Peptides against a protein of PDB entry 4J2C. Designs and how they scored, part 63

Target 1, 107 residues: chain A of PDB entry 4J2C
Amino acid sequence: MEDPFFVVKGEVQKAVNTAQGLFQRWTELLQDPSTATREEIDWTTNELRNNLRSIEWDLEDLDETISIVEANPRKFNLDATELSIRKAFITSTRQVVRDMKDQMSTS

## One batch from the design tools (peptide; made by RFdiffusion4, then SolubleMPNN)

Design b2_p20_4_s4 (from b2_p20_4, 11 letters changed)
Fold by OpenDDE base, seed 1:
Structure b2_p20_4_s4 (fold): chain B 107 residues (1-107), chain A 20 residues (1-20)
Amino acid sequence: as target 1 above (107 residues)
Amino acid sequence: MEEREKEVLEKLYEKAKEAE
């Protein structure tokens, strides 16, 4: 099995891509109500929220593993560069999610 | 390894396994 961190990272990345597509469609539907049905708006909104929630759960788990590694670095043999990459992924992904959530909350 | 740490890692492994 691959490093579980990167497997989950990959799944998060896929979910982010899906969420971004849903977010774009969500924006389009709200910008032109004449082309939007309530059914599609509701479906898109729900799918988007579900994806964002899934991402946030996985990020929390990934973040906790970093804390575990930092508490005992010798046990896990991760160098500073690898740890920085993992931290950067979590930070940047949280920002992407937050941006979408902020726009949804103000609509 | 603390029990909490074990649980966190196990959960991550399970997610990884499900993704494969």
Scores: peptide ipSAE 0.275, ipTM 0.809, DockQ to the pose 0.675
Fold by OpenDDE base, seed 5:
Structure b2_p20_4_s4 (fold): chain B 107 residues (1-107), chain A 20 residues (1-20)
Amino acid sequence: as target 1 above (107 residues)
Amino acid sequence: MEEREKEVLEKLYEKAKEAE
């Protein structure tokens, strides 16, 4: 039996990588408006926000599954280490997203 | 969310619901 948590985790990680790339471009565009078009800024901003929102959605779902697993640990047979890894992933990823969102909100 | 990811999440949720 495959554990779908790690499949979703992988998708989130891909989205994070994409978001980070978009964020970098977003930063570059805003740092030098003379070399940036409004179209690219808008596109980059939109794509970035969409990726971040997607990540947040997946994290919420993953977090929910953790809660369910914790309510019935015997059913899923997850040890403390595995559960810790899953929680850490969600926590750290949320922080990464928050950092980008914070910078976007102040620009 | 991509469709493939949605399916994975649904699978995960179903597994979780069975434990409730």
Scores: peptide ipSAE 0.231, ipTM 0.769, DockQ to the pose 0.105
Fold by OpenDDE base, seed 3:
Parts: sequence; C-alpha cells; structure tokens
Structure b2_p20_4_s4 (fold): chain B 107 residues (1-107), chain A 20 residues (1-20)
Amino acid sequence: as target 1 above (107 residues)
Amino acid sequence: MEEREKEVLEKLYEKAKEAE
C-alpha cells in the first residue's frame, strides 16, 4: 500500500509540469501576437488557470494532512526528516505557482 | 484524472482522520 501523500505529490508534480508548459506557451503567444489567435490565448489562459487552481487545492489538502500527522507522527511512522521533506515540497510548489500567477496578473 | 485524484485524496483524508 503506497502512502497516499506520495501519490498526490506525484499528481501535483504532473500538474505543475503541465502548468509550466502552458505558461510557456502563454508567454510565447503574448510576446508574438502575429502567431497567436484570441481563441488560443483564451484556451491556454483558461487551461493554465485551471491547472494552477487544481494544484493549489491539492496543496491545501496535503498541508492539512501534514498538520494532522504532526499531531501523531508515530501512528504514521513519519519522523521529523520526512515531515520536513513534505513541508518543503508544499512550500516550494506554492512558490512556483505564485511566480506564475504573479506574472499572469501583471500582463 | 480529476476523478482518480479525488479518490486518492479521499484515501489520504481517511488516513488523516484516523489520527483524530
């Protein structure tokens, strides 16, 4: 039985990769309007925002479970090192999402 | 993917609730 945290972590990582790809395309479309249609810009923007929203939701769920696990780490066989790794993942991923959102809001 | 992810999250929450 795989730890569901790692399963969700994997899904978040996939979503981040997808979002980064969409973000790159979004940037390209806006930088060269001659190669862009409004339809593609709107589609890309929508898909990107949906992915980012999904990531943020999953991170909130992961963060909540960490808080619960911290209350009884022995029950889940998690030590301080593992908890730190999980927290670091959430923190770093939130930063990645924030960076993309900040750039989108200024465009 | 969303449906599968939802199921995984539910499992995650179930484990978390066991600690409460």
Scores: peptide ipSAE 0.234, ipTM 0.770, DockQ to the pose 0.103; fails the geometry check
Fold by OpenDDE base, seed 2:
Structure b2_p20_4_s4 (fold): chain B 107 residues (1-107), chain A 20 residues (1-20)
Amino acid sequence: as target 1 above (107 residues)
Amino acid sequence: MEEREKEVLEKLYEKAKEAE
């Protein structure tokens, strides 16, 4: 099997793409209520929130692995570049999620 | 730390297996 971090990272990326699509639809539905039903708005909102929550959960797990590595770097074979990439992914993904959540909370 | 490491890595591994 591949590095489990990479696999979960891939799943997070897929979830982000899904969330971005749902978020776009969510904004469109709210922009033109005449073309939107309450049912679709609610469904889209719920699906979006579920995806965001899933992403956040996986990010916590991924972040914890980094904490473990940093607590005992000699035990693990990750160079600085790889660790930096992993950290950057988590940071940037959290920002993407936060931005969507912020917009949802203010709408 | 040893047990915690095992649990976290195992969890991630299982999550990865489920994703594939």
Scores: peptide ipSAE 0.282, ipTM 0.812, DockQ to the pose 0.715

Design b2_p20_5_s1 (from b2_p20_5, 13 letters changed)
Fold by OpenDDE base, seed 3:
Structure b2_p20_5_s1 (fold): chain B 107 residues (1-107), chain A 20 residues (1-20)
Amino acid sequence: as target 1 above (107 residues)
Amino acid sequence: SKEVLDKLLKKKEELKKLEE
């Protein structure tokens, strides 16, 4: 059976790009209130949080698949290089999400 | 767990349908 990890990885990457765009708009709206309505701020904030939550959910699942693979390496036939790439993706993506969340929490 | 793998597989199928 095909490993769907790369498909979910792609979805997460697209979600990150969307979140980054929303985050930029969120920052702009808060820095210049004259260009923003409360409705747009709320919409942007909610969309951003929803995207970040979706990413975190996918990362949890991806992280668990790594544990499953490591528990039964013969079944999945993934080498150390591929596992390293997958782990690095999860780690770096979590950091990106964390950075945005940290900035949102201080506003 | 098998449940996690099933979720990922389901997600894959859903994404494929969106691209069709």
Scores: peptide ipSAE 0.057, ipTM 0.621, DockQ to the pose 0.805
Fold by OpenDDE base, seed 4:
Structure b2_p20_5_s1 (fold): chain B 107 residues (1-107), chain A 20 residues (1-20)
Amino acid sequence: as target 1 above (107 residues)
Amino acid sequence: SKEVLDKLLKKKEELKKLEE
């Protein structure tokens, strides 16, 4: 059976891709007001923020699962390599989200 | 907490059902 972690991981990855697309559009709209309507700016901004929030929420859950596994790794038959991969995913994804949030806050 | 794992497991099953 598929590891539930990978299911959520996949959803997070999809959400990241969506957020990146929204972020790109958000940037374009702000850089060229002549092509931007207030409605689209607001929609894009809200959708982006919602996606980022969703990602952060999922990352918290994923991070918690790591803590559970680390408490009894043999029970879940996860080696150090797999745990490292999972941790790296969370860390890198958080950084991606943080970068977008930082840019949004400065605009 | 086992609760988080249970939620993930349930989510897995729900997604699997949607694919069927």
Scores: peptide ipSAE 0.056, ipTM 0.620, DockQ to the pose 0.638
Fold by OpenDDE base, seed 1:
Structure b2_p20_5_s1 (fold): chain B 107 residues (1-107), chain A 20 residues (1-20)
Amino acid sequence: as target 1 above (107 residues)
Amino acid sequence: SKEVLDKLLKKKEELKKLEE
């Protein structure tokens, strides 16, 4: 049976890129209020938060699949290297999301 | 456990449909 991990990984990566773009716009709007309306700020903030939430949800699922594989490695054709790569992706992505969230909370 | 795998599988299928 085909492993869909890479597909979800790709989706998460795209979502991260989108979030980063929204985050950049968010910072621009807050840095120069003369170029921003409340409507745009609210929209951007909402879209950004939704993207981040979506990413976190996907990461949670991906993380659980890793736990499943580790519980029964023979059932899944994944070597230690691939498993490590998957773990690293989740860890690094969580950090990226956390950094954006931290900056938003301190504004 | 298997529920998560099923969700991922379904998501994969949905993504493929959007790309077609």
Scores: peptide ipSAE 0.059, ipTM 0.620, DockQ to the pose 0.827
Fold by OpenDDE base, seed 5:
Structure b2_p20_5_s1 (fold): chain B 107 residues (1-107), chain A 20 residues (1-20)
Amino acid sequence: as target 1 above (107 residues)
Amino acid sequence: SKEVLDKLLKKKEELKKLEE
């Protein structure tokens, strides 16, 4: 069985970029009602929420794999550098998602 | 442990199919 962490990481990164674009549009629609239709607001909001949910789900699984590796470091042959990179990715990505969710909850 | 790895593996396979 191959290690698919990097593949999922790539998927998450793409989802983050998509979410950031949707978030920007979401903000613009709320700031300028003259350019916003209910249909676009609803679509943008739903797409954004779906992307954020998808990211959170993937991060949860990635985080679990890290815990498994940390419990059996020699078995999986991951060095400290790679493990740190994986941890940093999850931590920073969670923060990015949290920031968007916080702003959405106040609007 | 195995369940998590299986999920990730499945995700990898799905992405591979989309790229083909």
Scores: peptide ipSAE 0.057, ipTM 0.619, DockQ to the pose 0.758

Design b2_p20_5_s2 (from b2_p20_5, 14 letters changed)
Fold by OpenDDE base, seed 3:
Structure b2_p20_5_s2 (fold): chain B 107 residues (1-107), chain A 20 residues (1-20)
Amino acid sequence: as target 1 above (107 residues)
Amino acid sequence: AEKVLEKLQEKAEKLKELEE
């Protein structure tokens, strides 16, 4: 009975939290090489990338439903507030992911 | 979970069919 959109949203939020933790560790490892082995750096980097990829995949699935509805707003007659919340979530989450990816690509 | 994503995709496909 639960709306799958919000279920996936919840999973994405959890993945974002995990990614942010990994990103923080990644930053710490690079800032102080004496506290890390190359193996830990590689592991953290790979785990972070995998999490980010997972998030992006879920966002694409979420965005697919929204884009279809938004293409024909008068036809589907969804609640404007709900649609706004869904759209805002995808937009803001993509920005968070992009910020982490940009920092990783430049280092 | 994959099952959740499956449900989401099913919904997406349903919406697509309605659009077409």
Scores: peptide ipSAE 0.171, ipTM 0.705, DockQ to the pose 0.094
Fold by OpenDDE base, seed 4:
Structure b2_p20_5_s2 (fold): chain B 107 residues (1-107), chain A 20 residues (1-20)
Amino acid sequence: as target 1 above (107 residues)
Amino acid sequence: AEKVLEKLQEKAEKLKELEE
């Protein structure tokens, strides 16, 4: 049985990559209004926000699973190293999302 | 607690089906 954590982790990683692409485009559109339409700006902004929201939801689910595993370590047979990797992924990904959100809120 | 894991498993399986 495949660990569902890694499947969702993979989806989060893909969503992050998508969001980063959208964020880059969003930045470009706002920095060069002569080549940007209001429609594309709105679409890009909306897609970016939706992706970021999706990531945040998945991270909450992943974070909750860590709490469950930590409460029942023997049941899941995860060592400290694996747990650290999972925690680090959530922490770093949240930071990436926060950075994009912060820049969007200041523009 | 295990309900969360079950939902995560369901999500994972659904995603696998979509990607395969």
Scores: peptide ipSAE 0.206, ipTM 0.773, DockQ to the pose 0.662
Fold by OpenDDE base, seed 1:
Structure b2_p20_5_s2 (fold): chain B 107 residues (1-107), chain A 20 residues (1-20)
Amino acid sequence: as target 1 above (107 residues)
Amino acid sequence: AEKVLEKLQEKAEKLKELEE
């Protein structure tokens, strides 16, 4: 049986890559208004926000599973190293999302 | 608590099916 954490982690990673691409386009559109339509800006912004929201949702679920595992270490048999990797992934991914959101809110 | 893991499993299976 495949560990569901890794599956969702993989999907989050894909979503992050997609969001980063959208963010780059978003930045380009705002930097050169002559090449940008309001429609494309709105579309890009909405797609980006949707991706970021999806990521945040999955991160919350992943984070909760960590709490459950930590509360029941013998039941799930995850070692400290694996748990640390999972925590680090959530922390770093949240930071990436936060950085994009911060730039969007100030532009 | 176990419901969260169950939901995550369901999400994982669904995503796996959609992206295969």
Scores: peptide ipSAE 0.209, ipTM 0.777, DockQ to the pose 0.632
Fold by OpenDDE base, seed 5:
Structure b2_p20_5_s2 (fold): chain B 107 residues (1-107), chain A 20 residues (1-20)
Amino acid sequence: as target 1 above (107 residues)
Amino acid sequence: AEKVLEKLQEKAEKLKELEE
């Protein structure tokens, strides 16, 4: 039985890196209006939101598998340490996404 | 991405079936 968790995790990590770059640019554009155009702000905002949405979607799928396995980790051949790492990844990633979303909604 | 997610979902569903 194949486990694609690490593959999706990798894709989420790449999306987070992309989102962080977009968020940085978004922040720069808002901090210096003289260098910002509405077109770039809109593009950056849309790309950022799309990445964040993609991350949240993938996290839901990842969390689904964790929730099931955590109920009976030994039954599915995953130890507590591995489950803890996976859970921590989801928790920390959700926090990163939440922080960016909060700043975007209150800017 | 869709292929990966599909496989992940299939895995999750199989796990759910085994849990029930």
Scores: peptide ipSAE 0.169, ipTM 0.709, DockQ to the pose 0.095

Design b2_p20_5_s3 (from b2_p20_5, 14 letters changed)
Fold by OpenDDE base, seed 5:
Parts: sequence; C-alpha cells; structure tokens
Structure b2_p20_5_s3 (fold): chain B 107 residues (1-107), chain A 20 residues (1-20)
Amino acid sequence: as target 1 above (107 residues)
Amino acid sequence: SDEVLKKLLEKKEELKKKKE
C-alpha cells in the first residue's frame, strides 16, 4: 500500500527538521559559551552529527534506486515526473546537509 | 528504523530483478 521511497522520504524530512533545530541551538551555544554547559554543547553536537549522518545514509540508498531506474527506464513504471521529483528531493536534501556540515567544519 | 530499512531493501531488490 505504501511506497518504500516515500516512507524513507518522510523519515529523512523528520531528520532534516530535527537537524535544523539542533543546528540553531548549536550556533547559539558557540556564539555565547556562557549560556551553555559543556554537557549541553556535547549533546547538541552529537545529536546534530547523528542526524546528519542518518540523512546521508538514507540518501545513499534512495540514490541507488534512482540509478537503477535511470539505467533501465523501459523496465519500470515510474514516469518522468515522479522520477524528477525523487531526484530533486535527494539533490536539495544533500545541499541542506552540506551547508550545515560546511558551517560546522569552519566554526 | 529497521522497518523502513527492510522496506527499502525489498524495493531495491525488486528493482535489481527488473534490471536483469
């Protein structure tokens, strides 16, 4: 009944939302260390990295399914519109993750 | 989750079979 791709998409979207919230707190903690304990900084950093890693892992599996479909378009029932939507989701999500990771690496 | 992973893996295997 449910498409496995959309199930994973939902999980990724939840992880992105969580990561964005954690990233906001992470930036606040680093900008004013007096507002945070070492425990909160460590927890926030670890949770953020875990969420980002989870997203990247899910995107790898999703990307593999896309590659299989693109290599054999005649054998699958997915139309061009649906395939484009799936590709766009992966691409845009990777960019969101990359932006957060870049800021974390330069802080 | 394990359930999500299982579903994804099943779908991936189906796609591989169709590729052959």
Scores: peptide ipSAE 0.020, ipTM 0.496, DockQ to the pose 0.097
Fold by OpenDDE base, seed 1:
Structure b2_p20_5_s3 (fold): chain B 107 residues (1-107), chain A 20 residues (1-20)
Amino acid sequence: as target 1 above (107 residues)
Amino acid sequence: SDEVLKKLLEKKEELKKKKE
């Protein structure tokens, strides 16, 4: 069967794309108040934060699996290269989320 | 999704048991 890590990875990637779309809309609403209502701003902000939180939660679980495998990769049929790829995905995704959160906190 | 989380948790627990 499919490796659960890759399944979650795919879902996280989709969630990131969704968050980026929401982030763009959030930015547009704040830049042009004439096209924005408080209700839409609040909704967009809430949806965006929820998506980001969901991603962070998934990354935490992924990271835990990495920690377990990292103790003895061969025991779990993962070589160093594959482990590095998985770690890189988590690291880079966390950075993407952090960047959006940082911009939201300063607005 | 719940299904994705379930699969992940199953894998995680499997790994924990193997490590112990």
Scores: peptide ipSAE 0.021, ipTM 0.521, DockQ to the pose 0.130
Fold by OpenDDE base, seed 2:
Structure b2_p20_5_s3 (fold): chain B 107 residues (1-107), chain A 20 residues (1-20)
Amino acid sequence: as target 1 above (107 residues)
Amino acid sequence: SDEVLKKLLEKKEELKKKKE
């Protein structure tokens, strides 16, 4: 059976890529109001927030799973390398989301 | 998706039971 972690990881990665594209457009729209419509601004903002929220929610569940496994990785048949990779993914992804949210909060 | 969430939650619950 497929490892659920990898499935969710893939979904998170796709959501991050989408969010980054939306974030770029979001910044462009706000930087040049003459080329922006209220409708596009609202749509982009909403889609971006939804993507970020989705990512954060998935990361919370992934993190909880990692925490349980981390208590005894050998018992759960995950070696240290794989556990580190999973944990690093969560940490780095949270940072990416945080960076976008920080910039949005100051705009 | 709901299916992904279901799989994740199932695995999470299994891990909790194993930890206990």
Scores: peptide ipSAE 0.021, ipTM 0.504, DockQ to the pose 0.095
Fold by OpenDDE base, seed 4:
Structure b2_p20_5_s3 (fold): chain B 107 residues (1-107), chain A 20 residues (1-20)
Amino acid sequence: as target 1 above (107 residues)
Amino acid sequence: SDEVLKKLLEKKEELKKKKE
């Protein structure tokens, strides 16, 4: 059976890639209104926000599992290296999401 | 997805039980 963390990590990575694509289009639509329809702007904005929200939700659950493991390192035979990788993934992903959200809120 | 969520929740519950 697959490690649930890695499964969710993969889903998050896909969602991040999707969000980045949507963000790029979102930026283009706002930069050139003559080539943008209101329908596409609204759709892109909504899809982007939904993706970002989904990522944040997944990261919360991943973070919770890490907290449980960290509380009992010996009991779970914790691999410190793997734990570090997982924590780094969550931290960096949150930053990526935050950067996009910040730009959206100022537009 | 529902499958991903289910697997995550199952693992989480397992970890909680071991912690208690």
Scores: peptide ipSAE 0.020, ipTM 0.492, DockQ to the pose 0.096

Design b2_p20_5_s4 (from b2_p20_5, 12 letters changed)
Fold by OpenDDE base, seed 4:
Structure b2_p20_5_s4 (fold): chain B 107 residues (1-107), chain A 20 residues (1-20)
Amino acid sequence: as target 1 above (107 residues)
Amino acid sequence: ADKVLEKLLKKKEEKEKEEE
């Protein structure tokens, strides 16, 4: 049986990679409007925002799983080290998302 | 999100309701 946390973690990681690619394109489109169509800008912006939102939702779910596991550590056979790794992943990913959102809001 | 996680979250919610 797969650990459900890792399944969602993998999905989040893929979404982050996608978002980073979209963010890069988004910056390029805004830096050189002559090479950008309005349609591509709008599409890229929308896709980026959707990806970031998806990540944020998944992170909230992952956060709640931490609470569930902490309440029943023996049941899930998860030690403090693994919990720390999971928490670190959530925290660092939130920061990555926040950084992109901050740059988008100031543009 | 994964369906297994959804089940876990639902279980948490049920437990919280029972504790009220």
Scores: peptide ipSAE 0.068, ipTM 0.596, DockQ to the pose 0.079
Fold by OpenDDE base, seed 1:
Structure b2_p20_5_s4 (fold): chain B 107 residues (1-107), chain A 20 residues (1-20)
Amino acid sequence: as target 1 above (107 residues)
Amino acid sequence: ADKVLEKLLKKKEEKEKEEE
């Protein structure tokens, strides 16, 4: 059975890229209300929140896989380097999501 | 989501069976 971690990682990366694009547009719309309709602001906000939520759900699953692997290192045959890479991905992605969420909550 | 947790749990179970 192949390790499915990379599949979800790829999906998260795509979702992050989408969220960053939506966040940029969201920022632009709020900075110049004359160029923004309420409908576009609402749509962008909702899509952004949906993407961020999707990422957070996937990160929760990925984080749990780390615990499973660390509890059973012999069974999954992952070395320390690969585990570190996986942990770093989760940590850095959580920070990216947190930064966007923080900025949304303060605006 | 691709149910990565479920897949890993299945893999864990398979490995445990192989070790019996």
Scores: peptide ipSAE 0.110, ipTM 0.631, DockQ to the pose 0.094
Fold by OpenDDE base, seed 5:
Structure b2_p20_5_s4 (fold): chain B 107 residues (1-107), chain A 20 residues (1-20)
Amino acid sequence: as target 1 above (107 residues)
Amino acid sequence: ADKVLEKLLKKKEEKEKEEE
């Protein structure tokens, strides 16, 4: 059985990649509205927001797993290095999402 | 999203049973 953390991690990584692509298109469309229809602009904006929200929800779940593991470390056979890697992933991904959200809110 | 918490808790319970 695969570690459930890695399963969700993979989904988050995929969602981040998708969001980054949508974010790039979003910036292009807003810089030059003539490059796309209003429909595309609205769709891109909506999809981007949905992806970011999805990532945030998954990160909350991943973050909670950290608390569970730390409460009973012997039961999960995770060393300090692995736990650190998991924490780092959550932290760095939150920052990536935050950066995109900040740019969207200030546009 | 995957029910990661549920799976993790299940794994915890299984390991606890094996150690008893």
Scores: peptide ipSAE 0.109, ipTM 0.630, DockQ to the pose 0.096
Fold by OpenDDE base, seed 2:
Structure b2_p20_5_s4 (fold): chain B 107 residues (1-107), chain A 20 residues (1-20)
Amino acid sequence: as target 1 above (107 residues)
Amino acid sequence: ADKVLEKLLKKKEEKEKEEE
């Protein structure tokens, strides 16, 4: 059986890549409104927000898995290094999402 | 997304059963 953390991690990574693409397009559309329709801007914005929300939901689940493992270390074969990697992934991904959200809020 | 928490809890339960 595959480690369920890695399954969700993979989904999050895919969603991040999608969000980054949408964010790039969003930025381009806002930088040159003459080349963009309001419909495309709205669609891109909506898709981006949906992706970011999806990531945030998954990160909450992943974060909870950390808490469960740390509360029950005898039940899981995870060393400190693996836990650190998982925590780092969650933290860094949250920062990526936060940065995009902040830019969307200020634009 | 996959139900990671459920899978984790199942694994926890299985581990507990094996230790008994």
Scores: peptide ipSAE 0.104, ipTM 0.619, DockQ to the pose 0.095

Design b2_p20_6_s1 (from b2_p20_6, 11 letters changed)
Fold by OpenDDE base, seed 2:
Structure b2_p20_6_s1 (fold): chain B 107 residues (1-107), chain A 20 residues (1-20)
Amino acid sequence: as target 1 above (107 residues)
Amino acid sequence: SEEEKKVLEKLIEKAKKASL
């Protein structure tokens, strides 16, 4: 059986890829209004925000599991290296989301 | 997604139960 953490991690990664594509399009639409319709801008913006929110939700829950594991690491057979990998994923993904959100908020 | 939610909830519940 697959580790549920990595199942969710995979879904988050897919959402990140989708968000990055949407973000790229969002940037293009806003940089050249002559090629953009209000409808596409709105759609892209909404889809992007939805993806980002979904990612953040998953990260919160993943982070919760880490806290639980750290309270009783022996029970889950996770060593320090594995925990570091999981933490790094959450940290780096939060940064990616934050970067996109920061750029959206300033546009 | 709902499937993702189920997986995550299962993980969390297992983790909580195991930690007690």
Scores: peptide ipSAE 0.251, ipTM 0.794, DockQ to the pose 0.101
Fold by OpenDDE base, seed 1:
Structure b2_p20_6_s1 (fold): chain B 107 residues (1-107), chain A 20 residues (1-20)
Amino acid sequence: as target 1 above (107 residues)
Amino acid sequence: SEEEKKVLEKLIEKAKKASL
């Protein structure tokens, strides 16, 4: 039986990869206006925002599961190391999202 | 995705049930 946390984690990782690709294209379009149309910039920006929003939503729900586990750790088959890994994933992914959002807000 | 939502809901509900 597959742990649902890892399934969602995998989906978040895929969304991050997609967002990073969109972010790269977004930066390329802004760096070379001669190759960019307003339509492509708007489309890329919108798709990127949607992906980032989806990631943030999933991270919030994953974070909720962490709180549930911490409330009664004896009822869950998770040791301290596994819990730490899950927390680290949420923290690091939030930072990746924040970095992209910060760059988008300053351009 | 819808599949992701279902998996997440299952995870959350399972966790809540286990904590009660």
Scores: peptide ipSAE 0.247, ipTM 0.795, DockQ to the pose 0.102
Fold by OpenDDE base, seed 4:
Structure b2_p20_6_s1 (fold): chain B 107 residues (1-107), chain A 20 residues (1-20)
Amino acid sequence: as target 1 above (107 residues)
Amino acid sequence: SEEEKKVLEKLIEKAKKASL
């Protein structure tokens, strides 16, 4: 049986890539108003925020599963290395999201 | 997505059962 964690991880990664693309466009639109319409800016902004929110939600759920596993490690075949990788993914992804959110809030 | 939600829920439930 495939570990559902990796399925969700994959979806999060896709969402991150999408968000990064939207973020790039967002910055471009704001840097050169002559190439942007209010409609596109708003659309891009909303899509970006939606993606970021979705990512954060998934990360929380993934984090929850880790907590459950850590509560009873003997019941799982996950070693410390794999748990570390999972935690690192969540931490690093949260940072990526945070960085984008911070830049959006300061503009 | 719904698919993602279902997968995640399955994971969570499995983990919860294992913790009992």
Scores: peptide ipSAE 0.253, ipTM 0.796, DockQ to the pose 0.131
Fold by OpenDDE base, seed 5:
Structure b2_p20_6_s1 (fold): chain B 107 residues (1-107), chain A 20 residues (1-20)
Amino acid sequence: as target 1 above (107 residues)
Amino acid sequence: SEEEKKVLEKLIEKAKKASL
């Protein structure tokens, strides 16, 4: 009966935190090659990409449900404020992912 | 994850059903 949106949101947030940590390490490894091995770079890169893909997939599904609810929020017992918060989460999270992806693609 | 997928599917199905 409860809306499970927050459950998925929580999982996305965990993935974002993990990705940010991996991204930081990825940056450090590339900044000082003397301390980096190809093995660690590859592992970090793969883990980071996996997290980013997971986040993007979850955001797509969350966005789909938001689109449905937004068409008739009263029918789903969600007000405009809550929908705005949910949309803001998706927008801001996509931006975080985009920023990391952009830096990775230009490296 | 599979668990996360199930949660999403439930949410989506609920929303789609209610939108009919």
Scores: peptide ipSAE 0.255, ipTM 0.797, DockQ to the pose 0.102

